# Peptides against a protein of PDB entry 4IGA: the designs that were tried, part 66

Target 1, 116 residues: chain A of PDB entry 4IGA
Amino acid sequence: KRVLIVDDAAFMRMMLKDIITKAGYEVAGEATNGREAVEKYKELKPDIVTMDITMPEMNGIDAIKEIMKIDPNAKIIVCSAMGQQAMVIEAIKAGAKDFIVKPFQPSRVVEALNKV

## One batch from the design tools (peptide; made by RFdiffusion4, then SolubleMPNN)

Design b1_p20_6_s2 (from b1_p20_6, 8 letters changed)
Fold by OpenDDE base, seed 1:
Structure b1_p20_6_s2 (fold): chain B 116 residues (1-116), chain A 20 residues (1-20)
Amino acid sequence: as target 1 above (116 residues)
Amino acid sequence: MEKEIEEALKKVEEQLEELK
């Protein structure tokens, strides 16, 4: 399966890329904000998306909503430092399949990838 | 949807507990 990695932090994208690749998944591409995420989703048609929330231009919640309009079957895993209940609820309501809090263990990401 | 939210919240709580 191919994964689109969405995060404004280059280090976080690098970390996720390492985890995803070592778990036997392919990285379809990367996006640095919600607008790029939507564009890359249309372009690359990934199987899975890892989605940050706090990003410039367009946040992750809005990106989830836009991707779900494009593909109601999108498989989106949120990875965010914002682990508040309200944010979790909002992300799931928007269409996310899982919510991972930063910092995370690699195993948590792998579990999410395997379950979506 | 309610069940999915409950499950997501539970997983977040478990992850936060591991970070303590």
Scores: peptide ipSAE 0.677, ipTM 0.935, DockQ to the pose 0.859
Fold by OpenDDE base, seed 4:
Structure b1_p20_6_s2 (fold): chain B 116 residues (1-116), chain A 20 residues (1-20)
Amino acid sequence: as target 1 above (116 residues)
Amino acid sequence: MEKEIEEALKKVEEQLEELK
């Protein structure tokens, strides 16, 4: 399966790329904001998306909503430092399948990838 | 949707507890 990694932080994209590839998944591509995420989703048609929330241009919640318009069957895993209940609820309502809080263990990401 | 939210909240709570 192919994964689109969305995060404004280069170090986080690198970390996720390492976890994803070591787990036997392919990285379809990367995006640095929600607008790029939507564009890359259309272009690459990934099987899974890892999605940050706090990003410039377009936040992760709005990106989830736009991706779900493109593909109602999209598999989106949120990875965010914002672990507040309200944010979790908002992300799931928008269409996310899982919510991982930063910092995370690699195993938590792998479990999410395997289950979505 | 309600069940999905509940499960997501539970997993987040568990993860946050592990970070304490």
Scores: peptide ipSAE 0.669, ipTM 0.934, DockQ to the pose 0.857
Fold by OpenDDE base, seed 2:
Structure b1_p20_6_s2 (fold): chain B 116 residues (1-116), chain A 20 residues (1-20)
Amino acid sequence: as target 1 above (116 residues)
Amino acid sequence: MEKEIEEALKKVEEQLEELK
């Protein structure tokens, strides 16, 4: 399966890329904000998206909503430092399948990838 | 949707406990 990694932090994208690759997934591409995420989703049609929330240009919630308009069957895993209940609820309502809080263990990401 | 939210919240809570 191919994963689109969305995070404005280069370090985080690198970390996720390592985890995803070592888990036997392919990295379809990367996006640094929600607008790029939507564009890359259209272009790459990934199987899974890892989505940050706090990003410039367009936040992750809006990106989830736009991706769900494109593909109602999109598999989106949120990976965010914003672990508040309200944010989790908002992300799931928008269409996310899972929510991972930063900081995280690699195993948590792998579990999410395997389950969505 | 409600069940999905509940499950997601539970997972977040579990992860936060592991971080302690």
Scores: peptide ipSAE 0.683, ipTM 0.937, DockQ to the pose 0.847
Fold by OpenDDE base, seed 3:
Structure b1_p20_6_s2 (fold): chain B 116 residues (1-116), chain A 20 residues (1-20)
Amino acid sequence: as target 1 above (116 residues)
Amino acid sequence: MEKEIEEALKKVEEQLEELK
């Protein structure tokens, strides 16, 4: 399966890329904001998306909503430092399948990838 | 939807507990 990694932080994208690759998944591509995420989803048609929330240009919640309009079967895993209940609820309502809080263990990401 | 929200909240709580 192919994964699109969305995060404005280069170090986080690198970390996720390492975890995803070692788990036997392919990295389809990367995006640095919500607008790029939507564009890359259209272009690459990934099987899974890892989605940051706090990003410039377009936040992760809005990106989830736009991706779900394109593909109602999209498999989106949120990875965010914002673990508040309200944010979790908002992300799931938008269409996310899982929510991972930063900082996370690699095993948590692998579990999410395997279950979506 | 409510079930999915509850499960997501539970996972977040479990993850936060592991960080303590």
Scores: peptide ipSAE 0.683, ipTM 0.936, DockQ to the pose 0.891

Design b1_p20_6_s3 (from b1_p20_6, 8 letters changed)
Fold by OpenDDE base, seed 3:
Structure b1_p20_6_s3 (fold): chain B 116 residues (1-116), chain A 20 residues (1-20)
Amino acid sequence: as target 1 above (116 residues)
Amino acid sequence: MEEEIEKALKKVEEQLEELE
């Protein structure tokens, strides 16, 4: 399966890329904001998306909503430093399949990839 | 969706407990 990694932080994208690759998944591509995430989803048609929330240009919640309009079967895993209940609820309502709080263990990401 | 929200909240709580 192919994964699109969305995060404005280069170090976080690198970390996720390492975890995803070691788990036997392919990295389809990367995006640095929500607008780019929507564009890359259309272009690459990934099987899974890892989605940051706090990003410039367009936040992760809005990106989830736009991706779900394109593909109602999209498999989106949120990875965010914002673990508040309200944010979790908002992400799931938008269409996310899982929510991972930063910082996380690699095993938590692998579990999410395997279950979506 | 309500069940999925509850599951997601539970997983977040469990993860936060592991960090403590």
Scores: peptide ipSAE 0.567, ipTM 0.904, DockQ to the pose 0.893
Fold by OpenDDE base, seed 4:
Structure b1_p20_6_s3 (fold): chain B 116 residues (1-116), chain A 20 residues (1-20)
Amino acid sequence: as target 1 above (116 residues)
Amino acid sequence: MEEEIEKALKKVEEQLEELE
């Protein structure tokens, strides 16, 4: 399966790329904001998306909503430092399949990838 | 959806407890 990695932080994209590839998944591409995420989703048609929330241009919640308009079957895993209940609820309501709080263990990401 | 939200909240709570 192919994964689109969305995060404004280069180090986080690198970390996720390492986890994803070591777990036997392919990285379809990367995006640095929600607008790029939507564009890359259309272009690459990934099987899974890892999605940050706090990003410039377009936040992760809005990106989830736009991706779900493109593909109602999209598999989106949120990875965010914002672990507040309200944010979790908002992300799931927008269409996310899982929510992982930063910092996270690599195993938590792998479990999410395997289950979505 | 309510069940999915509850499950997601539980997983987040569990993860946060592990980080404390």
Scores: peptide ipSAE 0.517, ipTM 0.891, DockQ to the pose 0.896
Fold by OpenDDE base, seed 1:
Structure b1_p20_6_s3 (fold): chain B 116 residues (1-116), chain A 20 residues (1-20)
Amino acid sequence: as target 1 above (116 residues)
Amino acid sequence: MEEEIEKALKKVEEQLEELE
């Protein structure tokens, strides 16, 4: 399966890329904000998306909503430092399949990838 | 949807406990 990695932090994208690749998944591409995420989703048609929330231009919640309009079957895993209940609820309501709080163990990401 | 939210919240809670 191919994964689109969405995070404004280059280090976080690098970390996720390592985890995803070591778990036997392919990285379809990367996006640095919600607008790029939507564009890359249309372009790359990934199987899975890892989605940050706090990003410039367009946040992850809005990106989830836009991706779900494009593909109601999108498999989106949120990875965010914002672990508040309200944010989790909002992300799931928007269409996310899982929510991972930063910092995370690699195994948590792998479990999410395997289950979506 | 409510069940999915509850599951997600539980997972987040469990993860936060591991970070303590």
Scores: peptide ipSAE 0.561, ipTM 0.902, DockQ to the pose 0.901
Fold by OpenDDE base, seed 2:
Structure b1_p20_6_s3 (fold): chain B 116 residues (1-116), chain A 20 residues (1-20)
Amino acid sequence: as target 1 above (116 residues)
Amino acid sequence: MEEEIEKALKKVEEQLEELE
């Protein structure tokens, strides 16, 4: 399966890329904000998206909503430092399949990838 | 939806406990 990695932080994208690749998944591409995420989703048609929330241009919640309009079957895993209940609820309501709080263990990401 | 939210919240809570 191919994964689109969405995070404004280069170090986080690198970390996720390593985890995803070592888990036997392919990295379809990267996006640095929600607008780019929507564009890359249309272009690459990834099987899974890892989605940050706090990003410039367009936040992750809005990106989830837009991706779900494109593909109601999109598999989106949120990876965010914002672990508040309200944010989790909002992400799931928007269409996210899982929510991972930063910092996270690699195994948590792998479990999410395997289950969505 | 409610069940999925509850499950997601539980997973987040569990993860936060592991980080403490």
Scores: peptide ipSAE 0.537, ipTM 0.896, DockQ to the pose 0.857

Design b1_p20_6_s4 (from b1_p20_6, 8 letters changed)
Fold by OpenDDE base, seed 4:
Structure b1_p20_6_s4 (fold): chain B 116 residues (1-116), chain A 20 residues (1-20)
Amino acid sequence: as target 1 above (116 residues)
Amino acid sequence: MEEKIKEVLEKVEEQKKELE
């Protein structure tokens, strides 16, 4: 399966890329904000998206909503430092399948990838 | 949707406890 990684932090994208690759998934591409995420989703048609929330240009919640318009069956895993219950609820209502709080263990990401 | 929210909230709370 192919994963689109969305995070404004280069370090986080690198970390996720390592985890995803070691878990036997392919990295379809990367995006640094919500607008790029929507564009890359349309272009690459990944099987899974890891989505940050706090990003410039377009935040992760709005990106989830736009991706869901493109593909109602999109599999989006949120990965964010914003672990407040209200944010989790908002992300799931927008269409996300899971929510991982930063910092995280690699095993948590792998579990989410396998279950989505 | 409600069941899904509940499930994910539980996972989030579990992860937060692991961080503490």
Scores: peptide ipSAE 0.718, ipTM 0.942, DockQ to the pose 0.846
Fold by OpenDDE base, seed 1:
Structure b1_p20_6_s4 (fold): chain B 116 residues (1-116), chain A 20 residues (1-20)
Amino acid sequence: as target 1 above (116 residues)
Amino acid sequence: MEEKIKEVLEKVEEQKKELE
């Protein structure tokens, strides 16, 4: 399966790329904000998306909503430092399948990838 | 939707405990 990695932090994208590839998944591409995420989703048609919430231009919640308009079957895993219950609820209501709090262990990401 | 929210919230809380 191919994964689109969405995060404004280059370090976080690198970390996720390492986890994803070591777990036997392919990285379809990367996006640095919500607008790029929507564009890359259309272009790459990934199987899975890892989605940050706090990003410039367009936040992750809005990006989830836009991707779900494009593909109601999109498989989106949120990875965010914003682990408040209200944010989790908002992300799931927007269409996300899982929510991982930063900082995270690699095993948590792998579990989410395998279950989505 | 409510069941899914509950499931994910439980996972989030479990992860938070591991971070303590």
Scores: peptide ipSAE 0.718, ipTM 0.942, DockQ to the pose 0.852
Fold by OpenDDE base, seed 3:
Structure b1_p20_6_s4 (fold): chain B 116 residues (1-116), chain A 20 residues (1-20)
Amino acid sequence: as target 1 above (116 residues)
Amino acid sequence: MEEKIKEVLEKVEEQKKELE
């Protein structure tokens, strides 16, 4: 399966790329904001998306909503430092399948990838 | 959807506990 990684932080994208690759998944591409995430989803048609929430240009919640319009079967895993219950509820209502709080253990990301 | 929300919230709380 191919994964699109969405995060404005280069270090976080590198970390996720390492975890995803070591788990036997392929990295389809990367995006640095919500607008780029929507564009890359259309272009690459990934099987899974890892999605940050707090990003410039377009936030992760809005990106989830736009991707779900493109593909109602999209598999989106949120990875965010914003672990408040209200944010988790909002992300799931928007269409996300899972929510991982930063910082995280690699095993939690692998579990999410395997279950979506 | 309420069941899914509950499931994910439980996972989030487990992660928060591990961070403490």
Scores: peptide ipSAE 0.710, ipTM 0.940, DockQ to the pose 0.858
Fold by OpenDDE base, seed 2:
Structure b1_p20_6_s4 (fold): chain B 116 residues (1-116), chain A 20 residues (1-20)
Amino acid sequence: as target 1 above (116 residues)
Amino acid sequence: MEEKIKEVLEKVEEQKKELE
């Protein structure tokens, strides 16, 4: 399965890439904001998306909503430092399948990838 | 939707406890 990694932080994208690859998944591509995420989703048609929330241009919640308009069956896992209950609820309502709080253990990401 | 929200909230709270 192919994963699109969305995060404005280069370090975080690198970390996720390592975890995803070691878990036996392929990285389809990367995006640094929500607009790029939507564009890359259309282009790459990934099987799974890891989505940050706090990003410039377009935040992760809006990106989730736009991706869900494109593909109602999209598999989106949120990975964010914004672990407030209200944010979790908003992300799931937007269409996300899971929510991982930063900082995280690699095993938590792998579990989410395997279950989504 | 409500069940899914509950499930994910539980996972989030479990993860937060591990971070403490």
Scores: peptide ipSAE 0.718, ipTM 0.942, DockQ to the pose 0.853

Design b1_p20_7_s1 (from b1_p20_7, 6 letters changed)
Fold by OpenDDE base, seed 3:
Structure b1_p20_7_s1 (fold): chain B 116 residues (1-116), chain A 20 residues (1-20)
Amino acid sequence: as target 1 above (116 residues)
Amino acid sequence: SKEEYALELYKRNQEELKEL
């Protein structure tokens, strides 16, 4: 399966890329904000998306909503430092399948990839 | 429900943070 990685932090994208590839998945591409994420989803048609929340241009919640309009069957895993109860509820209601809080263990990401 | 699932995710995430 192919994964689109969305995060404004280059280091975090690198970490996720390493975890994803070691787990046997392919990286479809990367995005640095929510607007770019929506455009890359249209272009690449990935099987899975890892989605940050706090980003410039467009935040992750809005990006989830826009991607769900494009593909109601989209598989989105949130990966964010914003792990408040209200944020987790909002992301799941928007259409995300999982929510991982930073900092995380690699096994948590692998489990999410395998279950969505 | 989605809210019930989200609450369980929140609890799980909080426990995993303690283990790091």
Scores: peptide ipSAE 0.778, ipTM 0.962, DockQ to the pose 0.934
Fold by OpenDDE base, seed 1:
Structure b1_p20_7_s1 (fold): chain B 116 residues (1-116), chain A 20 residues (1-20)
Amino acid sequence: as target 1 above (116 residues)
Amino acid sequence: SKEEYALELYKRNQEELKEL
C-alpha cells in the first residue's frame, strides 16, 4: 500500500517515512500543508494518508474534510501533538480513522497502518 | 458511534503517553 505523508515539519516527515518504509509500505509522496495534501491526494491517489493538524495554509482538520469530499473511502491517520479530547473528536468526526499523539512509538504508527 | 470511538482513542493515547 502507498502512503501520503502530510506534515509541515521536515523532521517529522523523515521520521514517518522511515517507519512507513520499514513496515513494508511505499511512500507515495509528501505534503507540507493541508492545501498541498489535497492536491497530492488527487494526483497520487494514495491508499493511506498520515495527517498533521497544525499546518500553515490549511490545517489538518480542513484537509481531512476536503479529502473526504474527494474520496469518502479515504483512509486517514492523524499524527499530531494536538492530542486534547476535543481535537481527537473533531478529527474522527471529520473522517479520520485513527489519531496518534506526538510523541509516539513507531509500533503505534505501524499498528494504525495495518488496521486502517 | 464516532464520538464514543474518539473518546476511547483519547483514553488510549493518554495511557500510551504516560508509558513513554
Scores: peptide ipSAE 0.775, ipTM 0.961, DockQ to the pose 0.938
Fold by OpenDDE base, seed 4:
Structure b1_p20_7_s1 (fold): chain B 116 residues (1-116), chain A 20 residues (1-20)
Amino acid sequence: as target 1 above (116 residues)
Amino acid sequence: SKEEYALELYKRNQEELKEL
């Protein structure tokens, strides 16, 4: 399966890429903000998206909503430092399938990838 | 419900954070 990695932090994208590839998944591409995420989703049609929340241009919640308009069956895993209860609720209501809080263990990401 | 699921995820995440 192919994964689109969305995070404004280059280090985090690198970390996720390593985890994703070691787990046997392919990286479809990367996006640095929510607007790019929507554009890349249309272009690449990835199987799974890892989505940050706090990003410039467009935040992760809005990106989730826009991607869900494009593909109601999109498989989106949130990966964010914004782990407060209200944010988790907001992300899941928007259409995310899982919510991983930073910092995380690599196994948590792998589990999410395997379950969506 | 989605909210119920989210609450469960939140609780799970909080426990995992404690273990780190």
Scores: peptide ipSAE 0.777, ipTM 0.962, DockQ to the pose 0.936
Fold by OpenDDE base, seed 2:
Structure b1_p20_7_s1 (fold): chain B 116 residues (1-116), chain A 20 residues (1-20)
Amino acid sequence: as target 1 above (116 residues)
Amino acid sequence: SKEEYALELYKRNQEELKEL
């Protein structure tokens, strides 16, 4: 399966790329903000998306909503430092399938990839 | 429901953070 990695932090994208590839998944591409995420989703048609929340241009929640309009079957895993209860609820209601809080263990990401 | 699921995820996440 192919994964689109969305995060404004280069180091986080690198970390996720390492985890994803070691787990046997392919990285379809990367996005640094929500607007780019939506564009890349249309272009790459990834199987899974890892989505950050706090990003410039467009935040992750809005990106989730836009992607879900494009593809109601999108498989989105949120990966964010914004782990407050209200945010988790908002992300899931928007269409995300899982929500991982930073910092995280690599195994948590792998589990999410395997289950969505 | 989605909200119930989210609440469970939240609880799980909090527990996992404590284990790190």
Scores: peptide ipSAE 0.782, ipTM 0.963, DockQ to the pose 0.936

Design b1_p20_7_s2 (from b1_p20_7, 7 letters changed)
Fold by OpenDDE base, seed 4:
Structure b1_p20_7_s2 (fold): chain B 116 residues (1-116), chain A 20 residues (1-20)
Amino acid sequence: as target 1 above (116 residues)
Amino acid sequence: SKEEEALKLYKENQEELKKL
């Protein structure tokens, strides 16, 4: 399966790329904000998206909503430091399949990838 | 419901954070 990685932090994209590839998945591409995420989703048609929340231009919640308009069957895993109850609720309501709070163990990401 | 699912996930995340 192919994964689109969305995070405004270069170090986090690198970390996720390492985890994803070691787990046997292919990285379809990367995006640094929600607008890029939506554009890349259209272009690449990835099987899975890892989505940050706090990003410039467009936040992750809005990006989830836009991607779900494009593909109601999109498989989106949120990966964010914003693990507040209200944020988790918003992400799941928007259509996310999972929510991983930073900091995390790599195994948590792998489990999420395998389950969606 | 979506909210119930989220609340469960939130609690699970809190427990995972405690393990780090």
Scores: peptide ipSAE 0.494, ipTM 0.903, DockQ to the pose 0.955
Fold by OpenDDE base, seed 5:
Structure b1_p20_7_s2 (fold): chain B 116 residues (1-116), chain A 20 residues (1-20)
Amino acid sequence: as target 1 above (116 residues)
Amino acid sequence: SKEEEALKLYKENQEELKKL
């Protein structure tokens, strides 16, 4: 399966890329904000998306909503430091399948990838 | 419901954070 990685932090994208590839998945591409994420989803048609929340241009919640309009069956895993209860509720209501709080164990990401 | 699912995930995340 192919994964689109969305995060404005380069080091986090690198970390996720390492975890994803070691787990046997392919990285379809990367995006640095929500607008790029929506564009890349259309272009690359990934199987799974890892989505940050706090990003410039367009935040992760809005990106989830836009991707779900394009593909109601999209598999989106949120990965964010914004792990407040209200934010988790908002992400799941928007259509996310899982929510991983930063900092996290690599095994948590692998489990999420395998379950969606 | 989606809210109940989110609440469960939130609680699980809190427990996971304690392990770090």
Scores: peptide ipSAE 0.486, ipTM 0.900, DockQ to the pose 0.917
Fold by OpenDDE base, seed 1:
Structure b1_p20_7_s2 (fold): chain B 116 residues (1-116), chain A 20 residues (1-20)
Amino acid sequence: as target 1 above (116 residues)
Amino acid sequence: SKEEEALKLYKENQEELKKL
């Protein structure tokens, strides 16, 4: 499966890329904000999206909503430091399939990838 | 419900964080 990695932090994208590839998945591409995420989703048609929440231009919640409009079957895994209850609820209601809180163990990401 | 799902996930995440 092909994964679109969305995070405004280059270091986090690098970390996720390493985890994703070592787990046997392919990286479809990267996005640095929610607007780019929506554009890249249309362009790349990835199987899975890892989505940050706190990003410039467009946040992850809004990006999830826009992607779900494009593809109601989108498989989105949130990966965010904003792990408070209200945010988790908002992300799941928006259409996310999972929510990983930063900091995380690589195995948690792999489990999420395998489950969606 | 989605809210119940999220609440469960939230609790599980809290426990997972304790393992770090």
Scores: peptide ipSAE 0.461, ipTM 0.892, DockQ to the pose 0.898
Fold by OpenDDE base, seed 3:
Structure b1_p20_7_s2 (fold): chain B 116 residues (1-116), chain A 20 residues (1-20)
Amino acid sequence: as target 1 above (116 residues)
Amino acid sequence: SKEEEALKLYKENQEELKKL
């Protein structure tokens, strides 16, 4: 399966890329904000998306909503430091399948990839 | 419900954080 990685932090994209590839998944591409994420989703048609929340241009919640309009069956895993109850509720209501709080163990990401 | 699902997930995430 192919994964689109969305995060404004280069080091986080690199970390996720390492985890995803070691787990046997392919990286479809990367995006650095929510607007790019929506564009890349249309272009690449990935099987799974890892989505940051706090990003410039467009935040992750809005990106989830826009992607879900395009593809109601989208498989989106949130990966964010914003692990408050209200944020988790908002992300799941928007259509996310899982929510991983930073910092995390690599096994947590692999588990999420395998379950969506 | 979506809210109940999220709250359960939130609690599970808190337990995972303790393992770090």
Scores: peptide ipSAE 0.458, ipTM 0.891, DockQ to the pose 0.835

Design b1_p20_7_s3 (from b1_p20_7, 8 letters changed)
Fold by OpenDDE base, seed 5:
Order: structure tokens, then sequence, then C-alpha cells
Structure b1_p20_7_s3 (fold): chain B 116 residues (1-116), chain A 20 residues (1-20)
């Protein structure tokens, strides 16, 4: 399966790329904000998306909503430092399948990839 | 419901953070 990685932090994208690749998945591409994520989803048609929340241009919640309009069957895993209960509720209501809080163990990401 | 799922995930994540 192919994964689109969305995070404004280059280091975090690198970390996720390593985890995803080692787990046997392919990286379809990367995005640095929510607007770019929506455009890349249309272009690449990935099987899975990892989504940050706090980003410039467009935040992750709005990006989830826009991607779900394009593909109601989208498989989106949130990966964010914003792990408050209210934010988790908002992400799941928007259509996310899972929510991983930063910092995380690599195994948590692999489990999410395998289950969505 | 979304709220029930979110609460479960929140608790799971909080426990995971304690293990780091």
Amino acid sequence: as target 1 above (116 residues)
Amino acid sequence: SAEEKALELYKKNQEALKEL
C-alpha cells in the first residue's frame, strides 16, 4: 500500500518515511500543509494518509474534511502533538480512522497502518 | 459513536505516553 505523509516538519516526515518503509509500505509522496495534502491526494490517490494537525495555509482537520469530500473511503491516520480529548473527538468526527499522539513509539504507527 | 471511539483512543494514547 502507498502512503501520503503530511507534516510541516521535515524531521517528522523523515521519521514517518523511515517507519512506513521499514514496515513494508511505499511512500506515495509528501505534503507540508493541508492545502498541499488535498492536492497531493487528488494527484497520487494514496491508500493511506498520515496527517498532522497544526500546519500553515490549512490545518489538518480542514484537510481531512476536504479529502473525505473527494474520497469518502479515505484512510487517514492523524499524527499530532495536539492530543487533547477535544482534538481527538474533532479528528474522528471529521473522518479520521486513528489518532496517534506525539511523541510516539514506531510500533504504534505500524499498528495503525495495518488496521485502517 | 465518534465520541466513544475518541475517548478510547485518548485513553490509549495517554497510557502510551506514560510508557515513554
Scores: peptide ipSAE 0.584, ipTM 0.927, DockQ to the pose 0.926
Fold by OpenDDE base, seed 2:
Structure b1_p20_7_s3 (fold): chain B 116 residues (1-116), chain A 20 residues (1-20)
Amino acid sequence: as target 1 above (116 residues)
Amino acid sequence: SAEEKALELYKKNQEALKEL
């Protein structure tokens, strides 16, 4: 399966890329904000998206909503430092399948990838 | 419900953070 990695932090994208590829998934591409995420989703048609929340231009919640309009079957895993209960609720309501809080163990990401 | 799932995930994440 192919994964679109969305995070404004290059370091985090690199980390996720390493975890994803070592787990046997392919990286479809990367996005640095929510607007780019929506564009890349249309272009690349990934199987899974890892989505940050706090990003410039467009935040992850709005990106989730826009992607869900494009593909209501989208498989979106949130990966964010914003692990408050209210934020988790908001992300799940928006259509996310999972929510991983930073910092995380690589196994948590792999489990999410395998279950969505 | 979304709220129930979110609460479950929240608790799971909190426990995971303690294990780091």
Scores: peptide ipSAE 0.588, ipTM 0.927, DockQ to the pose 0.967
Fold by OpenDDE base, seed 4:
Parts: sequence; structure tokens; C-alpha cells
Structure b1_p20_7_s3 (fold): chain B 116 residues (1-116), chain A 20 residues (1-20)
Amino acid sequence: as target 1 above (116 residues)
Amino acid sequence: SAEEKALELYKKNQEALKEL
């Protein structure tokens, strides 16, 4: 399966790329904000998206909503430091399949990839 | 429901944070 990685932090994209590839998944591409995420989703048609929340241009919640308009069957895993209860509820209501809080263990990401 | 799932995930994440 192919994964689109969305995070405004280069170090986080790198970390996720390492975890994803070691787990046997392919990185379809990367996006640095929600607007890029939506465009890359259209272009790459990834199987899974890892989605940050706090990003410039377009935040992760809005990106989830836009991707769900494009593909109601999209498999989106949120990966964010914003792990408060209200944010988790908002992300799941928007259409996310999972929510991983930062900092995380690699096994948590692998589990999410395997379950979506 | 979405809220029920979210609460479950929230608890799971809180437990995971304690293990770090």
C-alpha cells in the first residue's frame, strides 16, 4: 500500500517515512500543508494518508474534510501533538480512521497502518 | 458513534503516552 505523508515539519515527515518504509509500505509522496495534501491526494491516489493538524495554509481538519469530498473511502490517520479530547472528536467526525498523539512509538503507527 | 470511537482513541493515546 502507498502512503501520503502530510506534516509541515520536515523532521516529522522523515520520521514517518522511515517507519512507513520499514513496515513494508511505500511512500506515495509528501505534503507540507492541507492545501498540498488535497492536491497530492488527487494526483497520487494514495491508499493511506498520515495527517498533521496544525499546519499553515490549511489545517489538517479542513484537509480531511476536503479529501473526504474527493474520496469518501479515504483512509486517513491523524498524527498530531494536539491530542486533547475535543480535537480527537473533531478529527473522527471529519472522517479520520485513527488518531495518533505525538510523541509516539513506531509500533503505534505500524498498528494504525495495518488496521485502516 | 464517532464520539464513542474518539473517546476510546483518546484513552488509548493517554495510556500510550504513559509508556514513553
Scores: peptide ipSAE 0.578, ipTM 0.926, DockQ to the pose 0.968
Fold by OpenDDE base, seed 1:
Formats: structure tokens, C-alpha cells, sequence
Structure b1_p20_7_s3 (fold): chain B 116 residues (1-116), chain A 20 residues (1-20)
């Protein structure tokens, strides 16, 4: 399966790329904000998206909503430092399938990838 | 429901954070 990695932090994208690749998944591409995420989803049609929340231009919640308009069957895993209950609820209501809080263990990401 | 799932995930994440 192919994964689109969305995070404004280059370091986090690199970390996720390593985890995703070692788990046997392919990295379809990367996006640095929610607007790019929507564009890249249209372009790459990935199987899975890892989505940050706090990003410039467009936040992750809005990006989830826009991607769900494009593909109601999108498999989106949120990966965010904003792990408060209200944010988790908001992300799941927007259409996310999972929510991983930062900092995280690599195994948590792998578990999410395998489950969605 | 979405809220039930969110609560489950929230609890799961809280437990995971304790292990770090």
C-alpha cells in the first residue's frame, strides 16, 4: 500500500517515512500543509494518508474534510501533538480512521497502518 | 459512534504516552 505523508515539519516527515518504509509500505509522496495534502491526494491517489493537524495554509481537520469530499473511502490516520479529547473527537467526526498522539512509538504507527 | 471511538482512542493514546 502507498502512503501520503502530511506534516509541516520536515523532521517528522522523515521519521514517518522511515517507519512506513520499514513496515513494508511505499511512500506515495509528501505534503507540508493541508492545501498541499488535498492536491497530492488528487494527484497520487494514495491508499493511506498520515495527517498532521497544526499546519499553515490549511489545518489537518480541514484537509481531512476536503479529502473526504474527494474520496469518501479515504483512509486517514491523524498524527498530531494536539491529542486532547476534543481534537480527537473532531478528527474522527471529520472522517479520520485513527488518531496517534505525538510523541509516539513506531509500533503505534505500524499498528494503525495495518488496521485501516 | 464517532464520539465513542474518539474516547477509546484518547484512552489508548494516554496509556501509550505513559510508556514513553
Amino acid sequence: as target 1 above (116 residues)
Amino acid sequence: SAEEKALELYKKNQEALKEL
Scores: peptide ipSAE 0.593, ipTM 0.928, DockQ to the pose 0.966

